# Peptides against a protein of PDB entry 7RZF: the designs that were tried, part 27

Target 1, 358 residues: chain A of PDB entry 7RZF
Amino acid sequence: PFQEEHLKQLYKIVPIKDIRNLYVTFPIPDLQKYYKSNPGHYLGHLIGHEGPGSLLSELKSKGWVNTLVGGQKEGARGFMFFIINVDLTEEGLLHVEDIILHMFQYIQKLRAEGPQEWVFQECKDLNAVAFRFKDKERPRGYTSKIAGILHYYPLEEVLTAEYLLEEFRPDLIEMVLDKLRPENVRVAIVSKSFEGKTDRTEEWYGTQYKQEAIPDEVIKKWQNADLNGKFKLPTKNEFIPTNFEILPLEKEATPYPALIKDTAMSKLWFKQDDKFFLPKACLNFEFFSPFAYVDPLHCNMAYLYLELLKDSLNEYAYAAELAGLSYDLQNTIYGMYLSVKGYNDKQPILLKKIIEKM
Target 2, 358 residues: chain A of PDB entry 7RZF as posed
Amino acid sequence: PFQEEHLKQLYKIVPIKDIRNLYVTFPIPDLQKYYKSNPGHYLGHLIGHEGPGSLLSELKSKGWVNTLVGGQKEGARGFMFFIINVDLTEEGLLHVEDIILHMFQYIQKLRAEGPQEWVFQELKDLNAVAFRFKDKERPRGYTSKIAGILHYYPLEEVLTAEYLLEEFRPDLIEMVLDKLRPENVRVAIVSKSFEGKTDRTEEWYGTQYKQEAIPDEVIKKWQNADLNGKFKLPTKNEFIPTNFEILPLEKEATPYPALIKDTAMSKLWFKQDDKFFLPKANLNFEFFSPFAYVDPLHSNMAYLYLELLKDSLNEYAYAAELAGLSYDLQNTIYGMYLSVKGYNDKQPILLKKIIEKM

## One batch from the design tools (peptide; aimed at target 1 H41 L68 G71)

Design b2_p14_6 (made by RFdiffusion4)
Pose (drawn by RFdiffusion4):
Structure b2_p14_6 (pose): chain A 358 residues (1-358), chain P 14 residues (1-14)
Amino acid sequence: as target 2 above (358 residues)
Amino acid sequence: MSPFELEEERLSEF
């Protein structure tokens, strides 16, 4: 649907609720036919990746961006999109050309070195382990899902869809990586600061927007010279699991969680899993404080402190959320809360680091 | 969950 008359364009949209965002839209051909190599998931794993020396951590370091989501959007049949969607700070709206410039800097940093064998082997291993201990399904919604993808795949791999990968073909990685060029951009800015500046309006919904077609100054400023920032490739993962042993059932087996420790400091509830036999467990905690909801100031500093803890600890723990260990730490009325769940091997390192950062 | 599912979840929750 994107003919070349309406390419290289930058719209300005006025919202109703106060948000600020930047969408970068590329068009690409259909790659649902390529469901073995999956080049869109490779570029999505290399663009939208938090951690040391990556696209999001540098935009955090310049104070312009809270978070960004990579990957490719799939639309209808026979055509596909690719999106880099970002949200903005107060002075992140002043430097949009520099943000998109850094986006093509990281794309060119990934075009000078291109394919990687160990990233494909690592992602294939992760999907294989994440498929081997695939948990049970709720019978409603699961049959709708496997009837939702029954139209595309044959009868043998109706289940093993986007789980098992056979081959690493760098040609298709290079092909989709070439279609990401600044002659294929469509920038869209959402900001509430364009109240009285909008000429055009939408008939169907009634929203207002613009046409600021990007002059060639900034296009030929985008693709001209792009060496690097302080970017780097992600490093070897250490949260990949290795212990897949189901520990045996002990003498004192109980059908409900029993109180084992009762002190004036803490109490526990424990139950060994009897039904599922998956090498994974969930640990949860609820810390209490009478000062958490005393007045609005003390009920306000709790969200700020807990949010800054999540800010400063996502850079470390995104590899744990990527390997299958997810944690969550949010505030409650009475006190604060913690819940770490996932594979059975790497809970102590993650929970201990959470405490010592806390 | 798998990384592919996490990538599609983050894109749908944005």

Design b2_p14_6_s1 (made by RFdiffusion4, then SolubleMPNN; from b2_p14_6, 6 letters changed)
Fold by OpenDDE base, seed 5:
Structure b2_p14_6_s1 (fold): chain B 358 residues (1-358), chain A 14 residues (1-14)
Amino acid sequence: as target 1 above (358 residues)
Amino acid sequence: MSPFELLKEKQENF
């Protein structure tokens, strides 16, 4: 485990690839025994959230970060890490201290709100759905994985332990949040901009790096992180499926899509699933417009319209994706294509949101 | 976990 001398350290690392990454790492207790409550997953869900009022949303709005991942990571036996990883823009590389300040402001928001049972319930429901409708893996890989996790979980739970949450443990969430402090931080910045500015080489991979102590003034700045009023907890995810009923096959089910509606304004084809028997659907819409490809101006306007539409839908995209829903919007030579895929229960909600933005 | 292990995992997966 990291001792106090290993905390409050900054690593400047030279990558082989042209990448810009920030890793903010906190040593945490071993949470393996708490897999039924998984407090690190709860915190990872919130810190890694992409919706309005999230850490990522604010950092993106400043042009500093492209992507964010938050969560627990295994260490050695008896300890873990909580890691916040971001993909930095060129501008974000200049604002690393401010990015980390925003991380601590968000963590402070989580402390102020306290553990939320409804968020745990959403994580539980999402994981239960993911388990119940898990895709088939390659047997060799799956068997090897299961054999590995038998060292960590009871035999009876080995298939469920990575997915099924059982217990809301606010005490454990608070315990992990209490470890996410500036005095416990390890920071790694990865950028080619550190080439020729390093003084150490890593023994195993030959990676060039510099290690520096984080100044006490910077630590103090992060310790005094205020409540940033831009940060909010996510809203309840309306896209989480609750109905998994599989309708019986129709007696006249065709192996191909059947035309079930034909009107002057619309044609509708339907094909019932006769192969997978999943509570999932694929809704595909082709919208025809005589203006879509009439000239270069209209073609570019149709493109810009879809890019603006996609941007306006970003607020729902992440919540839908978490719930196993996806959409796709494309320009066609005839107009526009929309696809909505995933669990059929909440597809009407997502479709309605898309149509309301159109 | 060394910052270097995190780098390698990303470099191998992308």
Scores: peptide ipSAE 0.014, ipTM 0.521, DockQ to the pose 0.070
OpenDDE base, seeds 1, 2, 3, 4: peptide ipSAE 0.007, 0.007, 0.013, 0.014; ipTM 0.517, 0.506, 0.505, 0.523

Design b2_p14_6_s2 (made by RFdiffusion4, then SolubleMPNN; from b2_p14_6, 6 letters changed)
Fold by OpenDDE base, seed 1:
Structure b2_p14_6_s2 (fold): chain B 358 residues (1-358), chain A 14 residues (1-14)
Amino acid sequence: as target 1 above (358 residues)
Amino acid sequence: MSPYELLKKRQEEF
């Protein structure tokens, strides 16, 4: 485990690739025994959330971060890490201290709100769906994975332990939050901008780096992180499927899409699933407009319209994706193509939101 | 992707 002398450290690392990354790492207790409540997953879900009022939303709004990931990482036996990793913009590389301040403001928001049972229930439901409808993996990879996790879980639970949540443990959530403090931080910044500014070389890979102590004033600034009113807990995910009924195959089911509606304004084809028998659907819409490709101006306007539409849908895209729904919007020479895919139960909700933004 | 799965995928690229 990291000793106190290894905390409050900043590492400046030179990558081989032209990448800019920030890793904010917290040593935490081993959470493996708490897999039934998985407090690290709860915190990773919230810290890594991409919706309105999230940490990522604020950092993107400032132009500092492209992507954010938060969660637990396995360490050695008896300890783990909680890591917040961000992809930095060039501007974000200049604002690392402020980015980390915002991380602590978000963590402080989580402390102030306390553990939310409804958030745990959403995580439980999402994981149960992921388990129930898990795709077939390559046998070799799957067997090797199962063999590895047999060291961590009872034989009876080895297939379910990584997915099925059973217990809401607010005490364990608070315990992990208490480790996400500035006094327990390790920071790594990965950028080519540190080339020629390093004084150490890593033994195994020859990675050039510099290690510095984080100034006490900076630690104190992060310790005094206020409640930023821009940070909010996510809203309930309306896209989580609850109905998994598979309708019986129709007697007249054809191997090809059948034309079930033909009007002057619309044609509708339908094909029932006769192969997979999953509670999933694919809705595909082709919108025709004589103006979509009439000249270069209209073509660019149609393109710009779709980019603006996609941008306006970003608030729902993440919540839909978490729930196993996706959409795609493309320009065509005839107009526009929309696809909605995933669990059929909540597809009408996502489709309605798309159409309301159009 | 869950934030957790994205972490695993990025960690496999290092």
Scores: peptide ipSAE 0.014, ipTM 0.585, DockQ to the pose 0.251
OpenDDE base, seeds 2, 3, 4, 5: peptide ipSAE 0.006, 0.011, 0.007, 0.006; ipTM 0.508, 0.560, 0.529, 0.506; seed 5 fails the geometry check

Design b2_p14_6_s3 (made by RFdiffusion4, then SolubleMPNN; from b2_p14_6, 7 letters changed)
Fold by OpenDDE base, seed 2:
Structure b2_p14_6_s3 (fold): chain B 358 residues (1-358), chain A 14 residues (1-14)
Amino acid sequence: as target 1 above (358 residues)
Amino acid sequence: MSPVELLRARQAAF
């Protein structure tokens, strides 16, 4: 485990690839025995959230970060890490201290709000759906994975332990959250901009790096992180499916899509699933416009329209994706194409939101 | 840096 001398350290690392990454790492206790409550997953879900009022949303609005991942990572027996990883823009590389300040502001928001049972319930429901409708894996890989996890879980639970949450443990959430403090931080910045500015080489891979102590003034700045009023807990995810009923196959079900509506303004084809028997659907819409592709100007306008539409839908896209819904919008030579895929229960909600933005 | 952190910095570089 890291001792005090290993904390409050900054590593500047030279990558082989042209990448800009920030890793903010906290040592945490071994949470393996708490897999039924998984407090690190709860915190990872919130810190890694992409919706309005999220850490990522604010950092993206400043042009500093492209992507964010938060969560627990295994260390060795008896300890783990919580890591927040971001993809930095060129501008974000200049604002690393401020990015980390925003991380601590968000963490402070989580402390102020306290553990939320409804958030745990959403995580539980999402994981239960993911388990129930898990895709078939290649047997060799699956067997090797199961053999590995048998070291960590009871035999009776080995298939469910990575997915099924059972217990809301606010005490454990608070315990982990209490470890996410500036005095416990380890920072790594990965950028080619550190080339020729390093003084150490890593033994196994020859990675060039520099290690520095984080100044006490910077640690104090992060310790005094205020409540940033821009940060909010996510709203309830309305896209989480609750109905998994599979409708009986119609006696006259055709092997191909049947035309079920034909009007001057619309045609509708339907094909019931006769192969997979999943509570999922694929909705595909072709919108026809004589103007969409009439000339290069209109073609570019139609393209820009769809890019703006996609951007305006980003708020819903993340919540839908978490719930196993997806959409796609494309320009066609005839107009535009919309696809909505995933669990059929909440597809109408996503479709409605898309159409309201159009 | 722990070997694990350096490995992850490289795995992210892969």
Scores: peptide ipSAE 0.016, ipTM 0.561, DockQ to the pose 0.059
OpenDDE base, seeds 1, 3, 4, 5: peptide ipSAE 0.007, 0.006, 0.008, 0.007; ipTM 0.534, 0.521, 0.538, 0.536; seed 4 fails the geometry check

Design b2_p14_6_s4 (made by RFdiffusion4, then SolubleMPNN; from b2_p14_6, 5 letters changed)
Fold by OpenDDE base, seed 3:
Structure b2_p14_6_s4 (fold): chain B 358 residues (1-358), chain A 14 residues (1-14)
Amino acid sequence: as target 1 above (358 residues)
Amino acid sequence: MSPFELLRERQAKF
């Protein structure tokens, strides 16, 4: 594990690829024995959330960050890391200290609100759905994975241990939150902008880097992170499926899509699933407009409209994706295409949100 | 994990 001398360090790293990344890493205790409560997953869910009032939403609004991932990562037996990783914009590369301040403000918000049992329940429900409807993996890879995880879990739980949450443990959530402090931080910034500004070479891969101590004034600034009123806990995820009923096959079910509605303004084709028997559907909509591709101006306006629509849906898209729903919006030469896929129970909610934004 | 190991996983996936 990292010793005190390895904490409060900044690494400036030159990548081979043109990428801009920030890694904020905290040493944490080994959470493996707490897999039934998985406090690191709870914190990763909140810190990595993309909805309104999330860390990512605020950092995106400032133009500093494109993507954010938060969560626990294995180190070795007896220790782990909690890592917040962001994809930086060019502007965000200039504001790394302020990005990290916002991370600590969000962590401070999580401390102030305390552990939420309803958030744990959502994580439990999401994981239970993911387990229940898990796709069939390639046998060789799956067997090798299971053989590996037998070192960590009881034989009777080996299939469920990575998914099924059993225990709400607010004490363990607080224990991990207590490790997410500025005095326990390691920062790595990855950018080609550090080329020719490094003084060290990594032994194994020849990666150029510079190591610097983070100034005590910067650590103190992060320690004094206030409650930023822009940060809020997520709302309850309305897209989590609760109904998994499989409707019986219709007696007249055709092996191909049947036309079930034909009007001057719409045609509707339907095909029941006769193969997989999953509580999932694929809704596909093709909208026709004579204006969509009439000239280059209208084509570009239709493109911009869809990009603005996607942007306006980003907050819902994440909550839907977590719940196993997805949407796709594309321009066509005839107009636009919308697809909504996933668990059929909450598809009407997502579809309604999309149509209300259109 | 070293910041360098995290870099390798991303560089290998792209």
Scores: peptide ipSAE 0.014, ipTM 0.517, DockQ to the pose 0.071
OpenDDE base, seeds 1, 2, 4, 5: peptide ipSAE 0.008, 0.008, 0.014, 0.014; ipTM 0.524, 0.519, 0.527, 0.526; seed 4 fails the geometry check

Design b2_p14_7 (made by RFdiffusion4)
Pose (drawn by RFdiffusion4):
Structure b2_p14_7 (pose): chain A 358 residues (1-358), chain P 14 residues (1-14)
Amino acid sequence: as target 2 above (358 residues)
Amino acid sequence: DVLKTFSNNVDKIF
């Protein structure tokens, strides 16, 4: 649907609720036919990746961006999109050309070195382990899912869809990585600061927007010289699991969780799993404080402190959320709350780091 | 339309 008359264009959209965002849209051909190599997932794993020396951490370090989501958007049949969607700070709206410049800096940093064998082996191992201990399904919604993807795949791999990968073909990685060029951009800015500046309006919904077609100054400023920032490839993962042993049932087996520790400081509830036999467990905590909801100031500083703790710890723990260990730490009325769940091997390192950062 | 990503911050932007 994107013919070349309406390419290289930058819209400005006025919202109703106060948000600020930047959408970068590329068009690409259909890659649903390529469901073995999956080059879109490879570039999605290399673009939208938080951690040391990556695209999001540098934009955090310049104070412009809270978070960004990579990957490819799939539309209808026979055509496909690719999106880099970002949200903006107060002075992140002033430097949009520099943000998209850094996006092509990281793309060119990934074009000078191209394919990687160990990233494909690591991602295939992760999908294989995440498929081998695939948990039980709720019968409603699961049959709708496997009847939703029954149109594309043969009868044998109706289940093993986007779980098992056979081959690492770097040609398709290079092909989809070439289609990401600044002659294929479509920038869209959402900001509530364009209230009285909009000429055009939408008939169907009634929204207002513009046409600021990007002059060639910034296009040829985008693809001209792109060496690097302080970017780097992600490093070897250490949260990949190795212990897949189901521990045996002990003498005192109970059908409900029993109180084991009762002190004036803490209490526990414990139950060994009897039904599922998956090498994974969930640990949860609820810390109490009478000062958390005293007045609005003390009920306000709690969200700020807990949010800054999540800010300063996502850079560390995104590898744990990527390997299958997910944590969550949010505030409650009474006190604050913690819940770490996932594979059975790496809960102590993660929970201990959470406490010592807390 | 479907968006495929490794990130869990989709509902924060949308």

Design b2_p14_7_s1 (made by RFdiffusion4, then SolubleMPNN; from b2_p14_7, 7 letters changed)
Fold by OpenDDE base, seed 2:
Structure b2_p14_7_s1 (fold): chain B 358 residues (1-358), chain A 14 residues (1-14)
Amino acid sequence: as target 1 above (358 residues)
Amino acid sequence: EKLHTFSKDVEKIT
């Protein structure tokens, strides 16, 4: 495990690719034995959340960050890491100290709210869905993965251990949160802007880097991170499926879509799934407008409308995606195309929200 | 989003 001398360090790294990344790393205890509660997954879910009031939402609103990933990573024997990784904008590269301050403000919000059993339950339900309806993997990759995880889990649980949560352990969540402190931080900034400003070379791959101690004044700023009123816990995810019933095949099921409604204003085709037998549906809507493509102005207005509509739906997009729902909106020469895909149980909720924004 | 991948450059140093 890292000693105190390895903490509060800043690494400036020159990448081969033109990328800008920030890694904020915390050493944590080995959590492998706690896989049934998985406190690192709980924290990764919240810190990596993309909804309103999330860390990413705030950092993105400032133009500093494009993407954010949070979670645990394996270390050596007896310890792990918790890592927050962000893709930096050019502006974000100038505001790394402030970005990390916002990370600690969000972590402070999590401490203030305390562990939430309902959030654990959502993680449990999402993971159970992911396990139950897991796609077929290539046998070679799957076998190699299973062989690897046999070192960590009982044989009887090896298939379920990475997915199925069983125990809510608020004590373990608090224990991990207590390790996410400025005094325990290791920061790595990856940017080509450090070219010619490095003094070390990594032995194995020749990566150029500079190591510096983080100033005590900066550590103190992060330690004094207050509650930022912009940060909120996510709302309950209303898109998590609970009904997985598969209806029997109709006796007259056709191999192609059947026209089940024909009116002056609408046509509806339906095809029952006869191949996959999953509790999933694909809803496709084509909206016709004589104005959508009549001239270049109307075409551009229709494009702008869809971009604004997509932007207005961003508040639901992440929660829907987590729950295995997706939507797509496209301009056509005849008007607009909408697709809603995924688990059928909560598709009506997502569809209603889309239509209400239109 | 949950961490699944790291930059190889960072994995070497961290």
Scores: peptide ipSAE 0.022, ipTM 0.580, DockQ to the pose 0.107
OpenDDE base, seeds 1, 3, 4, 5: peptide ipSAE 0.021, 0.018, 0.019, 0.017; ipTM 0.590, 0.576, 0.583, 0.584; seeds 1, 5 fail the geometry check

Design b2_p14_7_s2 (made by RFdiffusion4, then SolubleMPNN; from b2_p14_7, 7 letters changed)
Fold by OpenDDE base, seed 5:
Structure b2_p14_7_s2 (fold): chain B 358 residues (1-358), chain A 14 residues (1-14)
Amino acid sequence: as target 1 above (358 residues)
Amino acid sequence: ERLVTFSKDVEKIL
């Protein structure tokens, strides 16, 4: 376990690759025995959320961060870490203290709201879907993985333990959240800008780094993180599938798409799945416009339109992705292409959202 | 939740 001397440390690390990363790491107890409630996953889901009012959304709005990942990781000797990792912009590299302040403001928001059973239920449902419709893995790799995790889980649960949540444990969520404090932080900044400014070399890879204590004034600034009114809990994910019914194959089902609607304004092709038998669909739309490619101005306007449309849909993109839905929007020489893919149950909801923004 | 993948070098320093 880390002692006080190992906490409140800043590491400035020189990468081989031209990357800018921030790692904000918290030592936490071993949570392996709590796999049925997985409080670290609950917190990782919220801290790593990409929707409106998320930590990432605010840090992106500042121009400081491109991507964010939050979650638990195994440590050495029966402890874990909770880690918030961000990809830094050049500007974000200058604002690391303020980025971490925003992390603590978001964590303070989670404390103020308390554990939400509906969020746990969404995590449970998402993980159950992921388990039920898991893709086939390579048998050798899968067998080796299962053999490894038999050390951690009962034999009867070994296939389900990594996926199936069973117990809402607000006490464990609060326990982990209580470890996410400035006095328990270890910070690593990865940037080539530290080249020639390091005094240590890592033994295993020869990575150059500098270790510094985080100033008490900075720790105190983070300890005094207030509620930032820009942070909000996510809304309920309306895209989580609940109906997994697979319709029987029609007697006249063709091995290729059949034209099922032909009108002056639209043609509709349909192919029933005859191979995978998954509750998934692919909706593909080609929109034709005589103006799409008539001249350079109209072409550029069509590109601008799609970029604006994509930007307007960003609020749904992450929630849809979590629920196993995706969309794609592309310019074509004839107009526009739209694709909606994933679980069929909530595709009409996503499609409606797209059409309402168009 | 994406798995936090450390670069191997950062993982040894932390």
Scores: peptide ipSAE 0.086, ipTM 0.832, DockQ to the pose 0.103
OpenDDE base, seeds 1, 2, 3, 4: peptide ipSAE 0.020, 0.021, 0.025, 0.020; ipTM 0.668, 0.662, 0.722, 0.611

Design b2_p14_7_s3 (made by RFdiffusion4, then SolubleMPNN; from b2_p14_7, 6 letters changed)
Fold by OpenDDE base, seed 5:
Structure b2_p14_7_s3 (fold): chain B 358 residues (1-358), chain A 14 residues (1-14)
Amino acid sequence: as target 1 above (358 residues)
Amino acid sequence: EKLYTFSKDVDKIL
């Protein structure tokens, strides 16, 4: 367990690869026994959220961060870590203190809003979907994994324990949030810019680093993190599937796509799934325009249009991805291609949103 | 939970 002397530390680390990363780490109690509620997953879902009003959205808007990951990590026996990891831009490397301030502002927002049962329910539903429709793993790897986790879970739950949430525990969420404080922080900055500025070498890998105490003034600045009005809880994820019905194969089902609609303005091909029997669909649309490739100006306008369209859809992209939906938009020499893939239940909702932005 | 692809180097320092 980290003692007080191990907290409020900054590590400047020289990577082998040209990468810029920030790790903000908090020691937390062992939550393994609380796998049915998984408060670390709840917090990781919110802190790692990529939608409007998220931590990542704000840090991206500043040009400081490209990606963000939040969640729990196993430590040694009897303790865990909660980690917020970001990929830093060159500019973000200069603003690490302010990035961490924004992290604490978001954590303060989570404290102010309190635990949300609907967010837990979404996590539960998403994990249940992931479990139910889990892809086949290599038997050897899967068996070895299951054998390993038998040490942590009852035999009857060993297959479900990593996925199925059962209990909303706001008390445990608050308990973990109470550990996410500046006085408990360990910060690591990974950048080649620290080359020749280190004074220590890590014993196992020979990684060069410098350790420094975080100044009390900086800790106090983070402790006084106010509510940033840009941070908001995510909206309800409307893309989470609830209907998993698999329709029976039609008697005349063809092994290839059949033309089911032919009009002056549209052709529609359909193929029923005869192989996978999953509640998933692939919707592919090709839009034809005589202007798409007529001259360099129109080509560039069509490109810019799609880039603007993609940008306007970013608000839904993450929520759709979480729910196992994806879309793709591409320019073609004939016009535009749209693909919508994933669970079929909420595809009409995503498709409608795409069309409304078009 | 996104499995943290921590660089092995950071995992030993932290």
Scores: peptide ipSAE 0.026, ipTM 0.700, DockQ to the pose 0.092
OpenDDE base, seeds 1, 2, 3, 4: peptide ipSAE 0.022, 0.021, 0.024, 0.022; ipTM 0.638, 0.585, 0.640, 0.602

